# Peptides against a protein of PDB entry 5D63, part 187

Target 1, 292 residues: chain A of PDB entry 5D63
Amino acid sequence: SLRRGIYHIENAGVPSAIDLKDGSSSDGTPIVGWQFTPDTINWHQLWLAEPIPNVADTFTLCNLFSGTYMDLYNGSSEAGTAVNGWQGTAFTTNPHQLWTIKKSSDGTSYKIQNYGSKTFVDLVNGDSSDGAKIAGWTGTWDEGNPHQKWYFNRMSVSSAEAQAAIARNPHIHGTYRGYILDGEYLVLPNATFTQIWKDSGLPGSKWREQIYDCDDFAIAMKAAVGKWGADSWKANGFAIFCGVMLGVNKAGDAAHAYNFTLTKDHADIVFFEPQNGGYLNDIGYDSYMAFY

## One batch from the design tools (peptide; made by RFdiffusion4, then SolubleMPNN)

Design b2_p25_8_s3 (from b2_p25_8, 19 letters changed)
Fold by OpenDDE base, seed 3:
Structure b2_p25_8_s3 (fold): chain B 292 residues (1-292), chain A 25 residues (1-25)
Amino acid sequence: as target 1 above (292 residues)
Amino acid sequence: ISEEEREELERRLFEKFEERLREAE
């Protein structure tokens, strides 16, 4: 089944994503098809899928930016019924906001069925234009119609996945201890991560012995990412991935504090030096402690 | 970071985190 997580949801037929128009939190805001840019945040096109306990393959879909939920207008089964953003809660009982999400017949894409109406989220006529209508439409699970097939591109990792990525890295000390702070993490593109770093003022910060050295830089970066997350998104229940590590060099005579994030495929970590904004596969230290 | 400083840092970070968790309950 689909895992809890943040997804970019892309149509299987045309290069269009499910977009909450203008990222508005107003009830009734249209959800539409819109173009997207790979390897970017796509601000209005990220959805937190929260699984409903004891209801198989059923989720709420919360827009990260607005904090509102995907909603089938009046729960109508009529073809062409609007799909909008609407206020809600992650574990609502409102069938207008409950979506059964399962693999389509092609085994790669998903279909999104409203729990109540049993209609499917449909990019009407497969229209690839910005602002194209997304609506509830009649269908079946086995139909091959690409208008109702969606790729769920996972944009987040669970704490367990992050832990696994760390465990695979060769630059971990034998005494390593990791501390998990959150459950689900949005993984940022490096460009966004770097921009947060720049905006934090860290590039202009002066290294000073003890009073503002490596640990201060690393913690300041994490704080900056946390603040960025809080300021950027209205949805709750996730964090922005930015780890802090303490490491020791091979000689054992020097220690360092630094950051790390995940690679695009979420399988590995990459180290980030907050003192210069560099990304490295080998920072010259083996981590004995991390928190993220 | 010295070994002693490392230990102190880890202790302080842990204590602050635990305190935060208690306050959030």
Scores: peptide ipSAE 0.007, ipTM 0.444, DockQ to the pose 0.212
Fold by OpenDDE base, seed 5:
Structure b2_p25_8_s3 (fold): chain B 292 residues (1-292), chain A 25 residues (1-25)
Amino acid sequence: as target 1 above (292 residues)
Amino acid sequence: ISEEEREELERRLFEKFEERLREAE
């Protein structure tokens, strides 16, 4: 079954993603097909899937940017019914905003069925043009029509997945203790992570003994990422991944505070030095404490 | 979202972010 998380949802037939037009929070804003750029933040095209308790394979889909939810207009079963952004809540009982999401017949893509109408989210005519209509349309689970098949590219990790990635890293001290602060994390591309670092003013910050040293840099970076998250997204229920670590060197005579993030495939961590903006697989320290 | 639209949106968000940081100093 599909896990809770943030997804970029791409059509299986053409290079088009599910897009909330203009990222608008207004009720009735069209959801449309739109082109996307791989390995970047596609701002209007990220959706938080929240599973509904005790309803198998059924979710709400919240647009990260607008904070509004995918909504089948009037819950109509008529082919061509508009799919729009609309105000809502994560655990709503409104069937207009409840979506059953399961694997298609090809075993890799998903189909998105409205819980009430039993119609499917359809890229009308498979149109790859920007602004192409997305609508509810009649269909079946076993049909091979690519207009109704979608790849769900996961853009976030759970706290458990992050914990597992840390556990696999060779630069973790035997005394390591990790403290989890949130449940689900949007993982940023390094380019975005670096830009936040630049905008924070840290590149121009002066290292000063004790008063502004490694721990201050590391915490300032985490704070900057948090602020960026709050300023960028209207949806709730997730965080932006940015960790802080304390480590000791092999000789045991030096300690350091630094940041870390996840690799693109979410399988490993990479260390980030907030004093110079560098990414390293080995920062020269083994972590004995982290919070993220 | 097109590349141009994405870049413009990103620019605007970072500008706002930088402004807020300066105000906090």
Scores: peptide ipSAE 0.008, ipTM 0.321, DockQ to the pose 0.022
Fold by OpenDDE base, seed 1:
Structure b2_p25_8_s3 (fold): chain B 292 residues (1-292), chain A 25 residues (1-25)
Amino acid sequence: as target 1 above (292 residues)
Amino acid sequence: ISEEEREELERRLFEKFEERLREAE
């Protein structure tokens, strides 16, 4: 079963992704096929899948950028019915915005079926051009048509996944305590993470004993990421991953506060030094506390 | 979105972010 999370949804047949045109929040904004750049934030192409309680394999899909939801126009079962962005809520009862998402017959891709109409999200004619129409179309779960098959590339982690990544890291102190602040986290590419750091003013900040030292830098970075998230995305129900750690050195005679994020595969953490913007697999400290 | 559009959007978002930070100083 598809788990709650943020996904980049890519067609199984051609290198295009489900894109909310111009990231517009206007009702009726077309959802289209569009090219994407791997390992980057594809701003208009990220979707939060929220599972509907007591309705098997059924979700709403909220565009992260616009805060609007994938919507089958008038809930029509007619082939070629437009799929658009439309205002909604995560747990709506509107069948125009409810999507049953299950594995296709190939066991890797998914099909996206409208709950009401029972039609499927279709990249019309498998068109790989930017702006290609995405529509509701007749189909079956076992059909192999790549126009209706989609890869769900997970762009977020749950708090449990983050916890697991931390737990397997070798630079965790035996007294470690972690505190989870949110449920789902968008994981940023390092380039974006670094840019947020630069824009925060931290590169120009002066270290001062106690009044603005390691903990201030680390907390300032987390605050900057939080603010960036709030300013960048209109959807709710997720956070941007940026952790804070307190650690002790091997000698046990020095402590440090620093940040961390997740690696691209979400399996490990990487440490970030907010005083110089460096990424390290070993920051020279073992963490005894984290919050994220 | 295209790489060019992504870059432009990212630039705009960061500019807004920077502006808000400066306003808070």
Scores: peptide ipSAE 0.008, ipTM 0.325, DockQ to the pose 0.022
Fold by OpenDDE base, seed 2:
Structure b2_p25_8_s3 (fold): chain B 292 residues (1-292), chain A 25 residues (1-25)
Amino acid sequence: as target 1 above (292 residues)
Amino acid sequence: ISEEEREELERRLFEKFEERLREAE
């Protein structure tokens, strides 16, 4: 079954993603097909899938940017019914905003069925143009029509997945203790992570013994990412991944504080030095503590 | 950071975040 998480939802037939038009939070804002750029944050095209307790394979889909929810207009079963953004809650009982999401017959893509109407989210005519209509349409689970098949590209990790990535890293001290702060994390591309670093003022910050040294830089980066998240997204129930580590060198005579994030495939961590903005696979320290 | 500073930082961070986690429960 689909896990709780943030997804970029891409059509299986054409290079188009499910997009909330202009990221508007207004009720009735059209959800449309739109082009996307791989390995970037597609601002209006990220959706938090929240599983409904005790209802198998059923979710609400919250647009990360607007904080509104995918909504089938009037819950109508008519083919061509508009799919829009609409105000809602993560655990709503409104069938207009409840979506059953299961694997299609190809075993890789998903179909998105409205819980009430039993119609499917459809990229009308497979139109790859920006602004193409997305609508509820009649269909079946076993049908191979690519207009109704969607790839769910996971853009987030659970705390457990992050923990596993850390555990696989060779630069973790035997005394390591990790502190998990949140349950689900949006993982940023390095380019975005770096831009946040640049905008934070850290590149111009001066290292000063004790009063503004490695720990201050690392915490400032964490704070900058947190603020960026709060300022950028209206949805709740997730965090932005940015870790802080404390490490000791091999000789055991020096300690350092630094950041880390996840690699593109979310399988490993990469270290980030907030004093110079560098990414390293080996920062020269073994972590004995982290919080993220 | 010195060893003493490391120990102090660990203590402070532990207290801060454990408190926050308790509040979030």
Scores: peptide ipSAE 0.008, ipTM 0.436, DockQ to the pose 0.239; fails the geometry check

Design b2_p25_8_s4 (from b2_p25_8, 19 letters changed)
Fold by OpenDDE base, seed 3:
Structure b2_p25_8_s4 (fold): chain B 292 residues (1-292), chain A 25 residues (1-25)
Amino acid sequence: as target 1 above (292 residues)
Amino acid sequence: ISDEERKALEARMFEKLKKKEEELK
């Protein structure tokens, strides 16, 4: 079963993703096929899938940018019915906004069926052009039509997954204690993470003994990422991943505060030095405390 | 801050974070 999370949803047949046009929050905004760039944010193409309790394999899909929800217009079962962004709630009972999402016959892609109409989200004619129509269309779960098959690339991690990634890292002190602050985290590409760092002013910040040293840098980075998240996305129910660690060197005579994020595959962590913007697999310290 | 003060501060922070974790459950 598909897990709660943020997904980039890509067509199985052509290099197009499900895109909310212009990221607009207006009711009735078209959802369309649009090109995407791998390993980037793809702002209008991120969807928070929220599972509906007690309804098997059924979700709402909230556009991360607009905070609106994928909506089958009037819940119509007619082929060609528009799929739009529309205001809603994560646990709505409106069948126009409820989507059953299960694996297709190929075992890797998913199909997205409207709960009420039983029609499927369809990239009409498999059109790879920007702005191509996405509509509800008749279909079956076992059909191989790539117009109705979608890859769900998970762009977020749960707190448990983050915890597991940390636990696998060799640079964790025996006294380590981690504290989880949120439930689901959008994991940023390093380029975006770095840009936030740059925009925070930290590159120009002066290290000063005690008054503005390693902990201040690390916390400032965390705050900058948090603010960036709040300013960038209208959806709720997730955070932007940026951890803070306190670590001790192997000699035990020096401590440091630093940041960390997750690798692209979400399996490991990578350390980030907020004083210089560097990413390191080994920062020279073993973490005895983290919060993220 | 001294090591002792740091440790004390950290301990207080840990308690606060534990409380937050409980609230998130």
Scores: peptide ipSAE 0.008, ipTM 0.386, DockQ to the pose 0.119
Fold by OpenDDE base, seed 4:
Structure b2_p25_8_s4 (fold): chain B 292 residues (1-292), chain A 25 residues (1-25)
Amino acid sequence: as target 1 above (292 residues)
Amino acid sequence: ISDEERKALEARMFEKLKKKEEELK
């Protein structure tokens, strides 16, 4: 089954993603097909899938930017019914906002069926143009129509996945203790991570013994990422990934505090030095503590 | 930020990321 997480949802037939127009929080805002840029955030095209307890393979889809939910207008089963953003809650009982999401017949893509109407989210005519209509449309689970097949590109990691990535890194001390602060994390591209760092003022901050040294830089970076998250997204129930580590050098006579994030494939961590904005596979320390 | 402005920013970031991703390999 599809895991809880943040997804970029891409059509299986054409290079178009499910997009909330203008990222607007207004009820009735059109959801449309729109072009996207790989390996970027794609602001209006991220959706938090929240599984509904005791309802198999059924989710709400919250737009990360607007905080509104994917909604089939009036729950109508008529082909061509509008799919819009609408106010809601993660565990709503409103069938207009409940979506059964299961693998298509090809085993890679998913189909998105409205729980009530039993119609499917459809990129009408497979139109690849920006602003193309997305609507509820009649269909079946087994048909191969690419207009109704969607790739769910995972843009987040669970705390367990992050923990696993840390555990496999060679620069972890034998005494390592990790502390998980959240359940699901949006993983940022490095360019975005760096921009947050720049905007934080840290590039202009002066290292001062004890009063503003490595731990202050590392915590300031995490705080900056947290603030960026709060300011950028209206959805709740997730965090932005930015870890803090404490490490000791090989000689055991020096300690350092630094940051880390996840690699593009989410399988590994990369270290980030908040004092200079550098990314490193080896920062010269083995971590004995992390929180993220 | 409008859709166009946001997506333009994303495109620029993508280009900048290419070099960094190669460096991290």
Scores: peptide ipSAE 0.025, ipTM 0.504, DockQ to the pose 0.016
Fold by OpenDDE base, seed 1:
Structure b2_p25_8_s4 (fold): chain B 292 residues (1-292), chain A 25 residues (1-25)
Amino acid sequence: as target 1 above (292 residues)
Amino acid sequence: ISDEERKALEARMFEKLKKKEEELK
């Protein structure tokens, strides 16, 4: 079953993603096929899938950028019915905005069926051009039509997944205590993470004994990421991943505060030094505390 | 952490998030 999370949704047949045109929050904004750039944010192409309790395999899909929801116009079962962004809520009962998402017959891609109409999200004619129409279309779960098959590339991690990644890291102290602050985290590309760091002013900040030292840098970075998230996205119910760690060196005679994020595959963590913007697999400390 | 434990934690977190959303409305 598809897990709650943020997804980049890519067509199985052509290199196009489900895109909310211009990221507009206006009701009726077209959802279209659009090219994407791997390992980037793809701003208008991120969707928060929120599972509906007690309704099997059924979700709302909230566009992260606009905060609006994928909506089948008038819930019509007619082939070619527009799929648009529309205002809504995560746990709506409006069948126009409820989508049953299950594996296709190929076992890798998903199909997206409107709960009410039972039609499927379709990249019309498999058109790979930017702005190609996405519509509700007749179909079945078992057919192999790539126009209606989608890869759900997970762009976020749950708190549990983050915890597991931390637990696998060799630079965790035996006394480690982790504190989870949120439930789902968008994991940023390093380039974006670095840009936030630059924009925070931290590169120009001066280390000062006690008054502005390692913990201040680390907390400032986390605050900057939080603010960036709030300013960048209209959707709710997720956070931007940026952890803070306290660690002790091998000799046990020095402590440090630093940040960390997740690797691209979300399986491991990478340490980030907010004093210089460096990414390290080994920062020289073993973490005894983290919050993220 | 096992996959089973992870899934259990995820499920619990989902419930907490839902509750928080309701409280903030």
Scores: peptide ipSAE 0.006, ipTM 0.319, DockQ to the pose 0.036
Fold by OpenDDE base, seed 2:
Structure b2_p25_8_s4 (fold): chain B 292 residues (1-292), chain A 25 residues (1-25)
Amino acid sequence: as target 1 above (292 residues)
Amino acid sequence: ISDEERKALEARMFEKLKKKEEELK
């Protein structure tokens, strides 16, 4: 079953993703096929899938940027019915905004069925052009039509996944205690993470003994990422991943505060030094505390 | 950070974040 999370949803047949046109929050904004760039944010193409309690394999899909929801216009079962962004809530009972998402017959891609109409999200004619129509269309779960098959590329991690990534890192102290602040985290590309760091003013900040030292840099980075998240996205129910760690050196006579993020595959952590913007696999300290 | 500062920071953070962690469980 599909896990709660943030997904980039890509067509199985052509290099096109499900895109909310212009990221607009207006009711009736078209959802369309659009090109995407790997390893980037793809702003208008991120969707938070929220599972509906007690309804098997059924979700709402909230556009991360606009905060609106995928909506089948009038819930119509007619082939070619528009799929749009529309105001809603994560746990709505409106069948126009409820989507059953299950594996397709190929076992790797998913199909997206409207709960009410039983039609499927379809990239009409498999059109790979920007702005191509996405609509509800008749279909079955076992069909192999790539117009109705979608890869759900997970762009977020759960707190449990983050915890697991930390646990397998060799630079964790035996006394380590981690504190989880949120349930689901959008993981940023390093380029975006670095840009936030640059925009924060930290590159020009002066280290001063105790008054503005390692912990201040690390917390300032965390704050900058938090602000960036709040300013960038209208959807709720997720956070932006940026961790803070406290570590001690091997000799036990020095401590440091630093940041960390997740690698591209979400399997490992990488340390980030907010004093110089560097990414390191070994920062020279073993973490005894983290919060993220 | 100094040893004393580290200890103070740890104590402060642990207390502050404990409530949040419990709410998420």
Scores: peptide ipSAE 0.010, ipTM 0.435, DockQ to the pose 0.196

## One batch from the design tools (peptide; made by RFdiffusion4, then SolubleMPNN)

Design b2_p26_1_s1 (from b2_p26_1, 14 letters changed)
Fold by OpenDDE base, seed 5:
Structure b2_p26_1_s1 (fold): chain B 292 residues (1-292), chain A 26 residues (1-26)
Amino acid sequence: as target 1 above (292 residues)
Amino acid sequence: SSFKEFLELLRKLMQEGLERLKSILK
């Protein structure tokens, strides 16, 4: 069963992802195939999948950038029906925007079926060119047509998954208390995380005893990430992952405040020093408190 | 509201942690 989360949705046959053209919020904006760059933010190609209660394997798909939803035009069952971005809500009853998503016969990719029409999201002719048509098309769950098979690359973690990653880290104090602020987190590539840090002005900030020291740097970084998220995405229901930790050294005579994010595979955390922009597997402190 | 109460509790807990940190750094 597909989990709630943010996904980059890639065709199983060609190196193309589901893209909302120009990231436009206008009703009827075409959803198209488009190339992507691994390990980067593909701005118009991220989709929040929200499961519908009491409807098995069925979701709405909200484009993170535009805040609009994947919509089968007029809910038509005709092959070649346009799939567009359209205004909507996460728990809509509009069958034009409800998608049943289950594993294909190959056991690794998914198929995306419109709840009402029972047609499938199709990269027409398997066209790998930028702007290629994506449409509803007749099909079955068991056929092997790669035009209708999609890999769901998960770009987010739940609060529970983040908590589990923290728990696996060896640099957590026995008295650790974690405080979860949100339910789902987009995990950024380090390059993006670093760029936010640079743009925040922190690289030029002066350390001053008590008035602007380690805790101020760490909180300023979290605030910068939060603002970046709010300014970058129109969708709701998720946050950008950036944690703050308070730690104590082994001797117990020094403390530090720092940030942390998740590794690429989302299985572990990595520490981030906001005073110099460095990433470390061991920052020299054991965390007794975190919020994220 | 429960949400407001949660935020207030969180703020207090965060402040306690920060105060502890400041104490150690002195």
Scores: peptide ipSAE 0.022, ipTM 0.553, DockQ to the pose 0.323
Fold by OpenDDE base, seed 1:
Structure b2_p26_1_s1 (fold): chain B 292 residues (1-292), chain A 26 residues (1-26)
Amino acid sequence: as target 1 above (292 residues)
Amino acid sequence: SSFKEFLELLRKLMQEGLERLKSILK
């Protein structure tokens, strides 16, 4: 079954993603097909899938940017019914905003069925143009029509997944204690992570003994990422991944505070030095404490 | 309230970690 998380939802037939037009929070804003750029933040094309308790394979889909939800207009079962952004809540009972999401017959892509109408999210005519209509359309789970098949590219990790990635890293001290601050984390591309670092002013900050040293840099980076998240997205229920670690060197006579993020495949962590903006697989310290 | 208590505990633990860090910095 599909896990709770943030997804970039891409059509299985053409290079088009599910896009909330202009990222508008207005009720009735069209959801359309739109081109996307891999390994970037596709601002209007990220969706938080929230599973409905005790309703198998059923979710709400919240647009991260607008904070509105995918909504089948009037819940109509008529083919061609508009799919729009609309105000809502994560655990709504409104069937217009409830979507059953399960694997298609190909075992890789998903189909998105409206819970009430039983119609499927359809990229009309498989149109790859920007602004192409996405609508509810009749279909079946076993059909191979790529207009109704979608890849769910996971853009986030759960706290458990992050914890697992940390546990696999060889630069963790035997006394390591991790502290999880949130439940779900949007994982940023390094380019975005670096841009936040640049915008924070840290590149121009001066190291000063005790008063502004490694821990201050690391915490400042995390604060900058947090602020970026708050300023960038209207949806709730997730955080932006940026960890802080405290580590000790092999000799045990020096300590350091630094950041870390996740690799693209979410399987590993990579260390980030906020004093110079560098990414490292080995920062020269073993972490005895982290919070993220 | 339980969450706030957790955050307070976390704050304390983090502070302890930072203090440890300072003690071994050269």
Scores: peptide ipSAE 0.023, ipTM 0.566, DockQ to the pose 0.345
Fold by OpenDDE base, seed 2:
Structure b2_p26_1_s1 (fold): chain B 292 residues (1-292), chain A 26 residues (1-26)
Amino acid sequence: as target 1 above (292 residues)
Amino acid sequence: SSFKEFLELLRKLMQEGLERLKSILK
């Protein structure tokens, strides 16, 4: 079963992703196929899948950028019916915006079926060009047509997954206490994380004893990431991953505050020093407290 | 509200952590 989360949805046949044209919030904005760049933020191509309670394998798909939802035009079952962005809510009862998402016959890709019409999201003619039409189309769950098969690349982690990643790290103190602030986190590429750091002004900030030292840098970085998230995305129900840790050295006579994020595969954490923008596997401290 | 109470608790816990850090920070 597909987990709640943020996904980059890629066609199984060609290197094209489901894209909300121009990221527009206008009702009726076309959803199209578009090229993407791996390991980057693909701004108009991220979708929050929210599972509908008591309706098996059924979700709404909210475009992260626009805050609008994937919508089958008029709920029509006709092949070639437009799939658009449209205003909605995460737990809507509108069948035009409800999508049953299950594994395809190949066991790796998914098919996306409209709950009402029972047609499938289709990259028309498998067209790999930017702006290619995505439409509802007749199909079955067992068909192998790559036009209707999609890889769901998870771009977020749950709080539980983040907690597990932290627990696997060897630089955690025996007295460690973690505090989870949100339920689902978009994980940024390091390049984006670094750019936020640069734009925050922290690279030019002066270290001053107690008044602006390690904890101030670490909290300022988290605040910068939070603001970036709020300013960048119109969807709700998720956060941007950026943790703060408090650690103590091996001797127990020095402490430090620093940040951390997740590795590309989301399996581990990497430490981030907000005073110099460095990423480290070992920052020289064992964490006794974190919040994220 | 329960959310307000949660935030207050979080604030207290965070403050405790910060104070601990300051006590052993050079």
Scores: peptide ipSAE 0.021, ipTM 0.547, DockQ to the pose 0.309
Fold by OpenDDE base, seed 3:
Structure b2_p26_1_s1 (fold): chain B 292 residues (1-292), chain A 26 residues (1-26)
Amino acid sequence: as target 1 above (292 residues)
Amino acid sequence: SSFKEFLELLRKLMQEGLERLKSILK
C-alpha cells in the first residue's frame, strides 16, 4: 500500500505532473497537468498523502503549497467532472476529497479513484500542455489507459527511514544517540538547501571562539531551514529535513558541530558544513549525537 | 505531559552534549 508521504505525481504517459494552478488556496482552483523540472522543487506539484484510518488504500491529498485538498467537484461521477483544490482536513469524511490509490495493472504506476464516485483522476486526452484538464473519468482498475496512470515519486522520508540512513553511515561514533523531532520530512535538493544557507546570512558570518562557532553555525542553519519551511508551505504535518550532528574526531581530541541531509535516493546521509556550504561524504568527525 | 518530559530530557542531553563539545573544541 502507498505510504504516508509527500509525492510528486507524474503522468505515466506524458511528462506532466498534477499541478494546483498558481498554487492558489482558493476553493475551486483547477488542478491541471503541468510540466516539471526533475530534481527541483516543483512548488505547486507536491501532495501530502494522508492515509485514512480503517479505510483501505484511501487518502486525502493535500497540496503542500496551498494547504488545500484535491477535490472532485460535487463528487459527481460524470466523466469530465473537474478536479480542484478545496479547503479540507486531513481526516475528512467528505467523499469528494477521499481518494483510493492503488497500483495499476502495470505494477509500477498508480490509479487514483475517488472514493465516492468511483471515477478516476484522468489527464484528459493525455494532453501534455501546461494547464491541461484533469478530471474525474470513468474507468477500471485493470485498464491500461495511461491517462489514468500516475507515478508517485516520493519526495519525503519518514523518521524511521532517516534513522536507517544514519545507521548505514560509517561516520557514527560508538556512543551515538539520535533524537527524532518530527515524523515526516521533505527532502530538499542540494541546490535548494544551499540557497537557504545563502539566504540565512551564514556565508558572511564570522567564526568567533565560543561566542559564535561551529554549534552556532549548525543550529542557525537548522533554524533557517525551519523558517524557510514555515514561510514556504501552507500544509502541516511534515517538516523540512535538516539535521544537526555533534561529532568527535578520530583522535578524540577535537569536536565539531555540523549539519546533514539525505542523498537523492534517500538511502544515505551527506554532511553539510554550515561554515562554508560544502557537502561532504566524510567531514572528519564521527557523530555522537544528532537531532533532526 | 509526555511531550514536556521529552523536551526536558532533550534539553538536558543537548546541554550535556554541548558542554562536552566545548570542552574538546580547539
Scores: peptide ipSAE 0.023, ipTM 0.555, DockQ to the pose 0.307

